# Peptides against a protein of PDB entry 2MBZ, part 39

Target 1, 143 residues: chain A of PDB entry 2MBZ
Amino acid sequence: GINLTPEEKFEVFGDFDPDQYEEEVRERWGNTDAYRQSKEKTASYTKEDWQRIQDEADELTRRFVALMDAGEPADSEGAMDAAEDHRQGIARNHYDCGYEMHTCLGEMYVSDERFTRNIDAAKPGLAAYMRDAILANAVRHTP

## One batch from the design tools (peptide; made by RFdiffusion4, then SolubleMPNN)

Design b2_p14_4_s2 (from b2_p14_4, 5 letters changed)
Fold by OpenDDE base, seed 3:
Structure b2_p14_4_s2 (fold): chain B 143 residues (1-143), chain A 14 residues (1-14)
Amino acid sequence: as target 1 above (143 residues)
Amino acid sequence: KKAAGALAFLGASF
C-alpha cells in the first residue's frame, strides 16, 4: 500500500483510493519482479514523491495528446521520444523497465479495457497511439 | 482521481 496518512492520500490522489486496488494488483502481479521492486521503491516515498510522479505522468499524457493533435505519426521521433521518457519514468519510479517490458505494457494498454478507457479519457485512441510509439521506440533501440 | 495515478496502480506500481 501507500505509506501516507489518510489526509496525505487525499491531497495527492483526491477521491482515488490506491488501497482499493491492492488485492487486485497482488492477484495479477504479485509474483512478478516488477511488483516486488515497486513495493520496495515506493515504501519510502513521501507525499511529495507521489505528487511528482503523478505530475510527470500528467505532463507526458499532455505531450502525447499534443503529438496526436499535430498529426505526428506514432513512429515519429517526437512520439518515440515521448515513449522513451515514459519508459524511463517507469524505471525511475517503479521498477526496471527494459524495452521488452515496455512493449508488454503497451500491449496491456490496448488489451485491458480499463487501461484503454482510462488512457483514452484524455483523447480517444491515445492508448493505441502510445502502444505504437512504445513499439517503435523499442525497435529503434534494439538494432 | 488522476487517471495516470489509477493506471500506475493497476499496473502494480505501488
Scores: peptide ipSAE 0.070, ipTM 0.755, DockQ to the pose 0.489
Fold by OpenDDE base, seed 5:
Structure b2_p14_4_s2 (fold): chain B 143 residues (1-143), chain A 14 residues (1-14)
Amino acid sequence: as target 1 above (143 residues)
Amino acid sequence: KKAAGALAFLGASF
């Protein structure tokens, strides 16, 4: 799992405990390349690395919320660019994330209530907006 | 395929 002390985990993730999902993740995706890559990459991550990942996620969330508040459609250039940054962030931090993989993640954000609830905590409908932006971004990058 | 590693369920990270 995450090689941080309980105190460090609390400082980074707060009341959210990522380890509570480790067993389910292993059961569902333990035989995938993505899982292997993620385990290999994150094995050396420090507290600062995890904090950076959280900060990047927060920034992206704010960006999508701002787009929604401005009335920009999910298939706007702004929204698709945000989706692209999201994809690239996953690729850097966890595992190779092509456009097909990204669209699958987007669908998970709206089909798994746990994801939807967590994402929509920032703004109702954010998960769906992100999913739509992810799809649009994938389409524009697929000739 | 929702091959989300540890990232998937991280609080603000997804």
Scores: peptide ipSAE 0.081, ipTM 0.769, DockQ to the pose 0.128
Fold by OpenDDE base, seed 1:
Structure b2_p14_4_s2 (fold): chain B 143 residues (1-143), chain A 14 residues (1-14)
Amino acid sequence: as target 1 above (143 residues)
Amino acid sequence: KKAAGALAFLGASF
């Protein structure tokens, strides 16, 4: 799993314990390239690396929330740009994330209640907004 | 295909 002490994990992830999902992740995606790539990339991650990833995620969350509060459509340039940054962040930190992969993730955000609950903790409907932005961004990059 | 969503960091780097 993540090579951090319990104290470090708490500092970075708070009450969220990523290790609780390790078995499920392995069972569902253990034979995928994404899983292999992620394990290889994250094996050397330090506490600071994980913190950076969390900070990036938090900033992106705030960005989407701000767009929603401003009434910007999920298919606006601002929302699609945020979705693109999300995709690129996954690619840098975890695994190759093309637009098809990204749209699949977006669908998971609204179909898996665990994702929906965790995402919508920032703002109700955020998961759906992100999904729509992800889809719109994929469409504009798929002529 | 529901990909390995940031490896199920449901509350972290999703």
Scores: peptide ipSAE 0.079, ipTM 0.769, DockQ to the pose 0.132
Fold by OpenDDE base, seed 4:
Structure b2_p14_4_s2 (fold): chain B 143 residues (1-143), chain A 14 residues (1-14)
Amino acid sequence: as target 1 above (143 residues)
Amino acid sequence: KKAAGALAFLGASF
């Protein structure tokens, strides 16, 4: 899990408790390479590392929201580039994230209401927009 | 703090 003190966790994640999902994640994906890689990478993460990850996520959220507010289609170059940065961020911080994996994540964002609710807290429809951008980005990068 | 309260997946935030 995330080896931060309760105080550090609150400082980084606020009212979100990532530990409440650890059992479910292990049950569903504990035998995957992604799970192994994530556990190995994050085991050494400091508070600064987690804060950086959260900052990156916030920046990407703002970027997608700005695209939506501007009326840019989810398959625009801007939206697809944001999706690509999202994919690469996952790859750097957690686990190898190819385009197929990324599209699966995008689908989860709209099919798991917990993800949808948390993502759409920034803007209604953001999860669907991200899913569409992720898919479009995957398509353009798949020969 | 993360304003959107994003969920973690395999130890990752969205």
Scores: peptide ipSAE 0.076, ipTM 0.760, DockQ to the pose 0.376

Design b2_p14_4_s3 (from b2_p14_4, 4 letters changed)
Fold by OpenDDE base, seed 5:
Structure b2_p14_4_s3 (fold): chain B 143 residues (1-143), chain A 14 residues (1-14)
Amino acid sequence: as target 1 above (143 residues)
Amino acid sequence: RRAAGALAFLGASF
C-alpha cells in the first residue's frame, strides 16, 4: 500500500484511508495494466509526492465547483480544460489514461455510489458535471 | 482535510 506512517497518512489524506480498499482493488483490477502501472509509479512516492497529488486534486475540485457556481456548461472550454487536466494528472501520477479510459472513469463516478458520494461532498452534482465535462473533452479531441 | 486524490483507490478507478 501507501508507504506512509499512520500520522503521515492522516496529515495527507485526513480521515480517508485509500488502503482500506486495497483488497477490493486487487480483486477487481489486480490483473490490469493500469493497476500494475499505478503500483510501479507510486512505489517510490514520498509524503511530499502524495501531498502534491492531493493538492492538485483539491485545486481541480475547486475549479469545477467554481465553474458550476458560475453556471458554465459542462461542455464549456473551461470545463473541458479542467477535464483534460484531470486526465493528464491521472496519466502522470497513476497510469496511462486515454480518452476512452477517461470516459469510462467518468461514467463510474456517477454509477458507483461510493464515488458519487465522495465527489459530491464538495458540491451536489459535481460527479455528474465532471462526467459530462470528461465526455465533452473526449469528443473535442476525437477528429 | 478532504482527500480528493484518494478517489483513485475506491475500487473501479483502474
Scores: peptide ipSAE 0.086, ipTM 0.773, DockQ to the pose 0.428
Fold by OpenDDE base, seed 4:
Structure b2_p14_4_s3 (fold): chain B 143 residues (1-143), chain A 14 residues (1-14)
Amino acid sequence: as target 1 above (143 residues)
Amino acid sequence: RRAAGALAFLGASF
């Protein structure tokens, strides 16, 4: 799992405890290359690494919220670029994330209520907006 | 503080 003390975990993740999902994650994705890549990559992460990941995600969230507040469509260039940055962030931090994988993640954001609740805490409908932006970005990059 | 990191495998984090 995440090699942080309980205090460090709280500082980085707040009330969210990633370890509570370890069993489910293993059951659902334990046999995938993505899971293996993520475990191998994150094994060396420090508290500062995890903090950077969270900060990056927070920035992305703010970016999407700003787009929504501005009335920008989810298939706007700005929204698609934000989705692309999201994809690349996953690729850098966790596992190879192609456009198909990214689209699947987007669908999960709206189909798994836990993801939806977590994402929409920033703004109602954000998960759906992100899903749509992710899909649009995938489409524009698919020959 | 709420975790929003790109932890795609975690059930409540994206």
Scores: peptide ipSAE 0.083, ipTM 0.773, DockQ to the pose 0.330; fails the geometry check
Fold by OpenDDE base, seed 3:
Structure b2_p14_4_s3 (fold): chain B 143 residues (1-143), chain A 14 residues (1-14)
Amino acid sequence: as target 1 above (143 residues)
Amino acid sequence: RRAAGALAFLGASF
């Protein structure tokens, strides 16, 4: 689990406790390389590391919302660049994330209602927009 | 505060 005190967890995640998903995560992803890499990488993370990850995710969310508000298509250069940064962020913080993996994650964002609800809390349709941007970014990098 | 970190395996996190 996350190696933080209850106070630290609250400071970083608020009323969200990531450890509540530990069993389900193991059941769904426990046999994947991504799971192994993530466990190994995050084992040494400090409160500051987790806070940084949250801040990066929030910033990316704001970027996508701004693109949507501006009417930029999900296959625009701006949206694809945001998707690329998302992919790189996952690679940096959790596990190797190639374009195929990223596309699979994008599909999960629209097929798993819990992800959809979480993402769309920022803006309705954001999960679908991100999925489309992720797909477009993968296509442009795999001509 | 809602957690939204790029924790792809955590149920509601992405």
Scores: peptide ipSAE 0.083, ipTM 0.770, DockQ to the pose 0.338
Fold by OpenDDE base, seed 1:
Formats: C-alpha cells, sequence, structure tokens
Structure b2_p14_4_s3 (fold): chain B 143 residues (1-143), chain A 14 residues (1-14)
C-alpha cells in the first residue's frame, strides 16, 4: 500500500483512500507490466511526491474544464495537448503509458461509474470529454 | 478535497 500515515493520506487524498482498492487493483491488473512498474516506482514515494501527483492531476482537470467552458471540441489541438500531457504524467508517475493504453484508460473513465462520478465532480461530462480528447490524441499520433 | 490523482489506484491513472 501507500506508505503514508492516515494523517498524511488525509492531507493528500482527503476522504478518498486508495488503499481501499488495492485488492481489486491487484485482481484486475496484478499480472500486468503496468502494475509491476507502478508498484516499483511508487514504493519510494513520499508524501510530497503524492501531493505533487495530486497537484498535477488537479491542474490538468482545470485545464480540461477551461477548454470545455470555452467550447473547444475534444479533438481540438488544445484538448489533444492536454490529453498528451495526461499520458506523459501517467508515464512519469506510474507506468509506461502508450497511446493504446491511454485509450483504454479513457474508456474506463466513462465505463466505470467510480471514475465517472469522481471526474465529473469537477464538471458534468468531463470524463467523456477527456475520453474523446485521449482518443483524438492517440489517433493523431498514430500515422 | 477531490482526489483526482488518486484515480490511478482504481486501476488506471489520472
Amino acid sequence: as target 1 above (143 residues)
Amino acid sequence: RRAAGALAFLGASF
């Protein structure tokens, strides 16, 4: 699990406890390279590392919300660039994330209600917008 | 606080 005290977890994640999903994650992804890479990479993470990851995600959320508010389509350069930054953030913090993997994640954002409700808490339809942007970004990077 | 970054622990990343 995450090597943080309950207090530190609360400071970083609030009411969300990622350790509650460890068994499910292991069952679903335990045999994947992504899982192994994530476990190895995050094993050394400090509170500050987790906070940075959270801050990056929040910034990305704000960026997508701003794009939606501006009426930019999900396949706009701005939205696709945000999706690319999202992919790179995953790669940097968790596991190698190619465009196929990223597309799979995008689909999960709209098919798993837990992801959808969490993402859409920032703005209704955000998960779908992100999924579409992720797909568009993958397409433009696939000659 | 919304834990956007913590979504990775549901089996993905964000």
Scores: peptide ipSAE 0.083, ipTM 0.774, DockQ to the pose 0.404

Design b2_p14_4_s4 (from b2_p14_4, 5 letters changed)
Fold by OpenDDE base, seed 5:
Structure b2_p14_4_s4 (fold): chain B 143 residues (1-143), chain A 14 residues (1-14)
Amino acid sequence: as target 1 above (143 residues)
Amino acid sequence: KTAAGALAFLGASF
């Protein structure tokens, strides 16, 4: 799991406890390269590393919300660029994330109600918007 | 205190 004290976990993740999903994650992805890479990378992460990851996620969330509020379609340059940054962030912090993997993640965001609920806490429909932007970004990078 | 954006499923992280 995450190598933080209970106090540090609370400071970084608040009411969200990622460790509550550890068994399910292992059952669903335990035999994948993504799981192995993530465990290897995050094993050395400090509290500051996890905080940085959370800050990056928050910034990206605000960016997508701003695009939605501005009426920009999910296949706009701005939305696709945000999706690309999202993909690169996953690759940097967790595991190699190609466009196919990214598309699969996008589909999970709308098909798993737990993801949908947590993402849409920022703005209703955000998960669907992100999924569509992820798909559009994948298409433009696969001519 | 920032903790709103990420859904850490690790093997399929946000």
Scores: peptide ipSAE 0.086, ipTM 0.772, DockQ to the pose 0.359
Fold by OpenDDE base, seed 3:
Structure b2_p14_4_s4 (fold): chain B 143 residues (1-143), chain A 14 residues (1-14)
Amino acid sequence: as target 1 above (143 residues)
Amino acid sequence: KTAAGALAFLGASF
């Protein structure tokens, strides 16, 4: 799993305990290439690596919130570009993430209340906005 | 701490 001490895990992830979901993740995704790739990449990650990943995600969250506050549609160029950066971030840090995979992740963000609750903590409706932007970005790259 | 950690371990990025 994550090669961090309990103290380091708390420092990076706070109140969220990733170990609570290890069995569920293995049951749902254990036979996928994405799971194997993620395990291989993250095996060497340091505390600083995990912190960087969360910092990147926080920056992207702020970017989406700013777009929503400005009234930009989820299918605007700005929103679709943010979705593309999200996809590329997953590809760099975890596993190959094509547009179909990305769309599936977007649907999960609104269908699993645990994801929805965590995402919408930044702004109500953010999960749905991200899903819509992800879908729009996938469509524009698949004419 | 952040939604990023939760998303990764719940299945978004394992």
Scores: peptide ipSAE 0.082, ipTM 0.769, DockQ to the pose 0.502
Fold by OpenDDE base, seed 4:
Structure b2_p14_4_s4 (fold): chain B 143 residues (1-143), chain A 14 residues (1-14)
Amino acid sequence: as target 1 above (143 residues)
Amino acid sequence: KTAAGALAFLGASF
């Protein structure tokens, strides 16, 4: 999926091996528009593009952690804004991500232990916090 | 880096 050398992949993703999940992702998402869009967009990505995506993810993680540490509720303006930026980042980098899709992703973060483990590596409970913020953001944008 | 962005390959998104 990712057109990088093994060395480049390690530089960008570190210990995480995205290739381990390629088959499962295809099985679970292969018939969706999101999958198609993601494959199309990422096909042209360079190492620098992937690094940018990682940097954006890290920045967002730090932002959510800071909100949690400050005691800001997941439905605070700050948390909802972070969730909105998360949604927009997905839309920019991978596929069209509406609020319904975003809430589904949030639920996956807490229901799939692999997501939960990876997210909570930054801070215990972060996945749940993100899920709640994503939901709150979706609600406030529902006409 | 935390490799949080790599989660995209588990759920087709971060």
Scores: peptide ipSAE 0.084, ipTM 0.773, DockQ to the pose 0.434
Fold by OpenDDE base, seed 1:
Structure b2_p14_4_s4 (fold): chain B 143 residues (1-143), chain A 14 residues (1-14)
Amino acid sequence: as target 1 above (143 residues)
Amino acid sequence: KTAAGALAFLGASF
């Protein structure tokens, strides 16, 4: 699990407890390269590292929300660039995330109610918007 | 605030 004290975990993740999903994650992805890479990378993460990851996620969330509020379509350059940054963030922090993997994640965001609920907490429909932007970004990078 | 930890695996906002 994440090597933080309960206090540190609360400071970084708030009411969300990432360790509550450890068993399910292991069951679903335990035999994948992504899981192995993630475990290897995150094993050395400090509180500051996790906080940075959260800050990056928050910034990206605000960016997508701003795009939606501005009426920018999910396949706009702005939305696709945000999706690309999202993909790169996953690659830096967790595991190699190609466009195929990214589109699969995007689909999970709208098909798994838990993800949808967590994402849409920022703005209703955000998960769907992100999924569409992720798909559009993948398409433009895989002619 | 968004949640990471298992970001791309489960339960997180990204």
Scores: peptide ipSAE 0.087, ipTM 0.774, DockQ to the pose 0.297

Design b2_p14_5_s1 (from b2_p14_5, 8 letters changed)
Fold by OpenDDE base, seed 2:
Structure b2_p14_5_s1 (fold): chain B 143 residues (1-143), chain A 14 residues (1-14)
Amino acid sequence: as target 1 above (143 residues)
Amino acid sequence: GAMGGALAFLGMHF
């Protein structure tokens, strides 16, 4: 689980305790290298590390929303760059995230209604936009 | 944000 005090968890994640998802995460991902890598990397994370991760996610959300509001296609350079930064953020903070893995995550955003609803809370269609940007970014980086 | 929110953990944080 996340090695934070209850107070620190509240400051970073609010009223939600991420540890309540540990069992389901293990069921879905427990046999993957991604899960192992994530557990290994995050084991040493401090409150400041988790806060940074949350801030990065917030910034990326704002960035995608801004692109949508500007009318930029999901396969635009701007959208693909945002997708690339998303991929690199996952790789840096959690687990090796190649373009294939990234596209799988993108598909999850639109196929799992919990993710779709949660992501689209920021802007309707955001999950689909992200999926399309992720796919486009993967294509442009595949020789 | 949604990407870093509670549900993100189900998708391995993203």
Scores: peptide ipSAE 0.174, ipTM 0.807, DockQ to the pose 0.407; fails the geometry check
Fold by OpenDDE base, seed 3:
Structure b2_p14_5_s1 (fold): chain B 143 residues (1-143), chain A 14 residues (1-14)
Amino acid sequence: as target 1 above (143 residues)
Amino acid sequence: GAMGGALAFLGMHF
């Protein structure tokens, strides 16, 4: 699990308790390479590492919201580039994330209401916009 | 944030 004190966990994640999902995460991902790689990488992460990851996610959220507010289509260059940065961030911090894996994650954002509700808290329709941008980015990188 | 919290639920945080 996450090697932080209860105080550090609250500081970084706030009201979101990652430990409450540990069993479900193991059920969904326990036999995957992604699960193994993530456990290996994150085992040495400090509070500062987790905070950096949260900050990167917040910045990407703001970027997608700005694209939506500007009326940019989800298959625009700007939206696809944001999706690519999302994919690369996963690869750096957690596990190898190819385009097929990324599209599967995008589908989960709109099919699991818990994800949709959490993501759309920033802006209604953000989860669907991200899914569409992820798919478009995958298509342009798959000849 | 939204994506940060979702990452843990995605199974990226163990």
Scores: peptide ipSAE 0.132, ipTM 0.790, DockQ to the pose 0.449; fails the geometry check
Fold by OpenDDE base, seed 5:
Structure b2_p14_5_s1 (fold): chain B 143 residues (1-143), chain A 14 residues (1-14)
Amino acid sequence: as target 1 above (143 residues)
Amino acid sequence: GAMGGALAFLGMHF
C-alpha cells in the first residue's frame, strides 16, 4: 500500500481513504500489467509525490471546468490537449497508458456511479465531458 | 485533491 504515516495520509487525502478501495482494485486490476507497474512505481513515493499527484489532478480539473464554462466542445483542440495531458500524467505517475486504455478509463468515468459523482462534484457533466475529450484525443492520434 | 485520490485508487488511473 501507501507507505505514509496516518498523519501524512490525512494531510494528503483528507477524508478520503485510499485503503478503502484496495481490495476492489486488486479484484478488478490485479492481473494486469498496469497494476504491477503502478505498485512498482508508487512503492517509492513520498508524501510530496502523492501531494504533487493530487495537485496535478486539481489543476486538470480546473482546466476542464474552464473549457466547459467557455463553451468549448469536448472535441476542441483545447479539450483534446487537456485529455492528452491527462493521459501523459497517468503514464508518468502510474503505468503505461495508451489511447485504448485511456478510452476505457473515460468510459469508466461515466459508467461507474462512484466516479461520476466524485468527478461531477467539481461541475455537473464533467465526467461526460472528460470522456468525450478522451475519445476525441484518441481518434486524432490514431492513423 | 479529492478527485485525484479517488480516481487513482478506485480506477487505477490519474
Scores: peptide ipSAE 0.155, ipTM 0.800, DockQ to the pose 0.459
Fold by OpenDDE base, seed 1:
Structure b2_p14_5_s1 (fold): chain B 143 residues (1-143), chain A 14 residues (1-14)
Amino acid sequence: as target 1 above (143 residues)
Amino acid sequence: GAMGGALAFLGMHF
């Protein structure tokens, strides 16, 4: 699992214990290259690394919410750029994330109620907005 | 945040 003390985990993730999802993650992803790459990359992550990842996620959340509040379409340049940054963040921190993988993640955000509920906690409809932006970004980068 | 929360790990962290 994550190489942090319980105290460090709480400081970074709050009341969430990432270890509670280890079994399901392994069941869903254990035989993928993504899983292998993620395990290899994150094995050396410090508390500060995980905090940075959380901060980046928070910033992207705020960015998407701001786009929605401004009435920007999910296929606007702003929304697609945010989606691209999201994809690159995954690639940088966890595993190679191509556009196909990214669109699969986007679909999961709206098809798995747990993700939808978690994401929409920031703003109703955010998961769908992200999915649409992810798809649009993938399309514009696919000849 | 929404993308960094606990459930993000189910989708491989994002």
Scores: peptide ipSAE 0.164, ipTM 0.804, DockQ to the pose 0.412

Design b2_p14_5_s2 (from b2_p14_5, 7 letters changed)
Fold by OpenDDE base, seed 1:
Structure b2_p14_5_s2 (fold): chain B 143 residues (1-143), chain A 14 residues (1-14)
Amino acid sequence: as target 1 above (143 residues)
Amino acid sequence: GRMGGALAFLGMFF
C-alpha cells in the first residue's frame, strides 16, 4: 500500500482511505502489467509525491470544468489536449497508458457509479465529458 | 470530490 503515516495520508487524501480499496484494486488489476508497474513506481513515493499527484488531478479537473463551462465540445482541441495530458500523467505516475487503456478508463468513469459520483461532484456530466474527450483524443492519435 | 483519491485507487491513477 501507500507508505505514508496516518497523518500524511490525512493531509493528502483527507477523509479518503485508500486502504479500503486495496483488495478491489488487486481483484480488478492484480494480473495486469499496469498493476505491477504502479506498485513498483509508487513504492518509493513520498508524501510530496502523492500531494503532487493530487494537485495534478485537481488541476486537470478544473481544466475540464472550464472547458465545459465555456461550451467547448469534448472533441475540441482543448478537451482532447486535456485528455492527452491526463493520459501522460497516468503514464508518468503509475503505468504505461496507451490509448486503448485510456479509453477503457474513460468507460469506467461512466460505468462505475463510484467514479461517476466522484467525478461529477465537480460538475454534473464531467465523467461523460472526460470519457468523450478521452475517446476523441485516442481516435485522433490512431488514424 | 476531486479526481484523485477514489479514482487513484479504483483506477490506479490520479
Scores: peptide ipSAE 0.143, ipTM 0.789, DockQ to the pose 0.437
Fold by OpenDDE base, seed 4:
Structure b2_p14_5_s2 (fold): chain B 143 residues (1-143), chain A 14 residues (1-14)
Amino acid sequence: as target 1 above (143 residues)
Amino acid sequence: GRMGGALAFLGMFF
C-alpha cells in the first residue's frame, strides 16, 4: 500500500483515497506481474515521489483536455504522443506497460463506469478520447 | 488541480 500518513495522503491526493481500491485491485490483479512490479516499485516511494506522480498525471490530463478543446483528433500526432507519454509514465512509476497492456487499460477506462466517471470529471468524454489515443498510439508502434 | 491529479493517478495505476 501507500505508506503515507492520513495527513500526507490528503496533501497529495486530497479527498481521493487510492487505498479504497486496494482490495479490489488485489482481487483482480494480485496474481499479475504488473501488480507485483508496482508493489515492489512503490514500496520505497516517499510523499515527494507520490506528489511527482500526481503532478505528472495531472499534467497529462490537462494535456489531453487541451487537445480535445483544440479539436485535435484522438489519432492526431499530439494525442498519440500524449498517450505514449502516459504509457512511459506507467512504465517508469508502476510496471512494464507494453502497447497491448496499454490498450487494455484504455478499454477499461471506458468499460468500467468508475474509471469513466473519475476520468470524465476533468472533461466529459476524456476517457473515450484517451482510449482512442492509446489505441492509435499502439497501432502506429505495432510492426 | 489536485482532484485531476488524484483521479488520473487511478487511471495510471490500474
Scores: peptide ipSAE 0.129, ipTM 0.780, DockQ to the pose 0.378
Fold by OpenDDE base, seed 5:
Structure b2_p14_5_s2 (fold): chain B 143 residues (1-143), chain A 14 residues (1-14)
Amino acid sequence: as target 1 above (143 residues)
Amino acid sequence: GRMGGALAFLGMFF
């Protein structure tokens, strides 16, 4: 799991407790390559690594929100580039993330209410916008 | 710092 002290976990994740989802994650994805890759890659992560990942996620969120506020459509070059950076970030930090996997994640953002609520906390409709951008990015790379 | 962590562990997917 995450080799952080309770204090470090609080500093990085605040009130969020990732341990509450450990069993569900294992039950749903424990036999997948993505799960194995993620566990192996994150096993050595320090507090600073986890903080970096959180910071990258925050930056991406702000970027998507800015695109929405500017009226950029989800299939704009700007939105698709943000989606591509999102995909590459997952690949760097957790597991191999092809375009098919990425589109599946995008669909989860709008179909799982827990994800939707979490994402839309930054801006209403953000989850749907991200999903659409992810789909558009996948299409342009796999014509 | 909150959103990324929640998404990561709410299914191991960001």
Scores: peptide ipSAE 0.147, ipTM 0.792, DockQ to the pose 0.481; fails the geometry check
Fold by OpenDDE base, seed 3:
Structure b2_p14_5_s2 (fold): chain B 143 residues (1-143), chain A 14 residues (1-14)
Amino acid sequence: as target 1 above (143 residues)
Amino acid sequence: GRMGGALAFLGMFF
């Protein structure tokens, strides 16, 4: 699990306890390279590392929401750039994330209600917007 | 604490 004290976990994740999902994550993804890579990378993460990851995710969420509010289409340069940063963030923090993997994740965000609900908590339709931006970004980078 | 952070949680869930 996450190598933090209960107090540190609370400071970083608040009411969310990531360890409560460990079994489910292992069940769904335990046989994937992504899972292995993530376990290896996060094993050394400090409280500050986890906080940075949270901050990056929050910033990206705000960025996508702002794009939607501005009326920028999901295949706009702005949206595709945000999708690219999302992909790179995953690669940096968790596991190798090529465009195929990213596209698969994007599809999961709209096909798995749990993810959709979690993402859309920031703004209704955000998951779909992200998925579309991810697809567009993948296309432009894979001509 | 946190305000949102959906993408971070997605990283934990893959």
Scores: peptide ipSAE 0.123, ipTM 0.779, DockQ to the pose 0.440; fails the geometry check

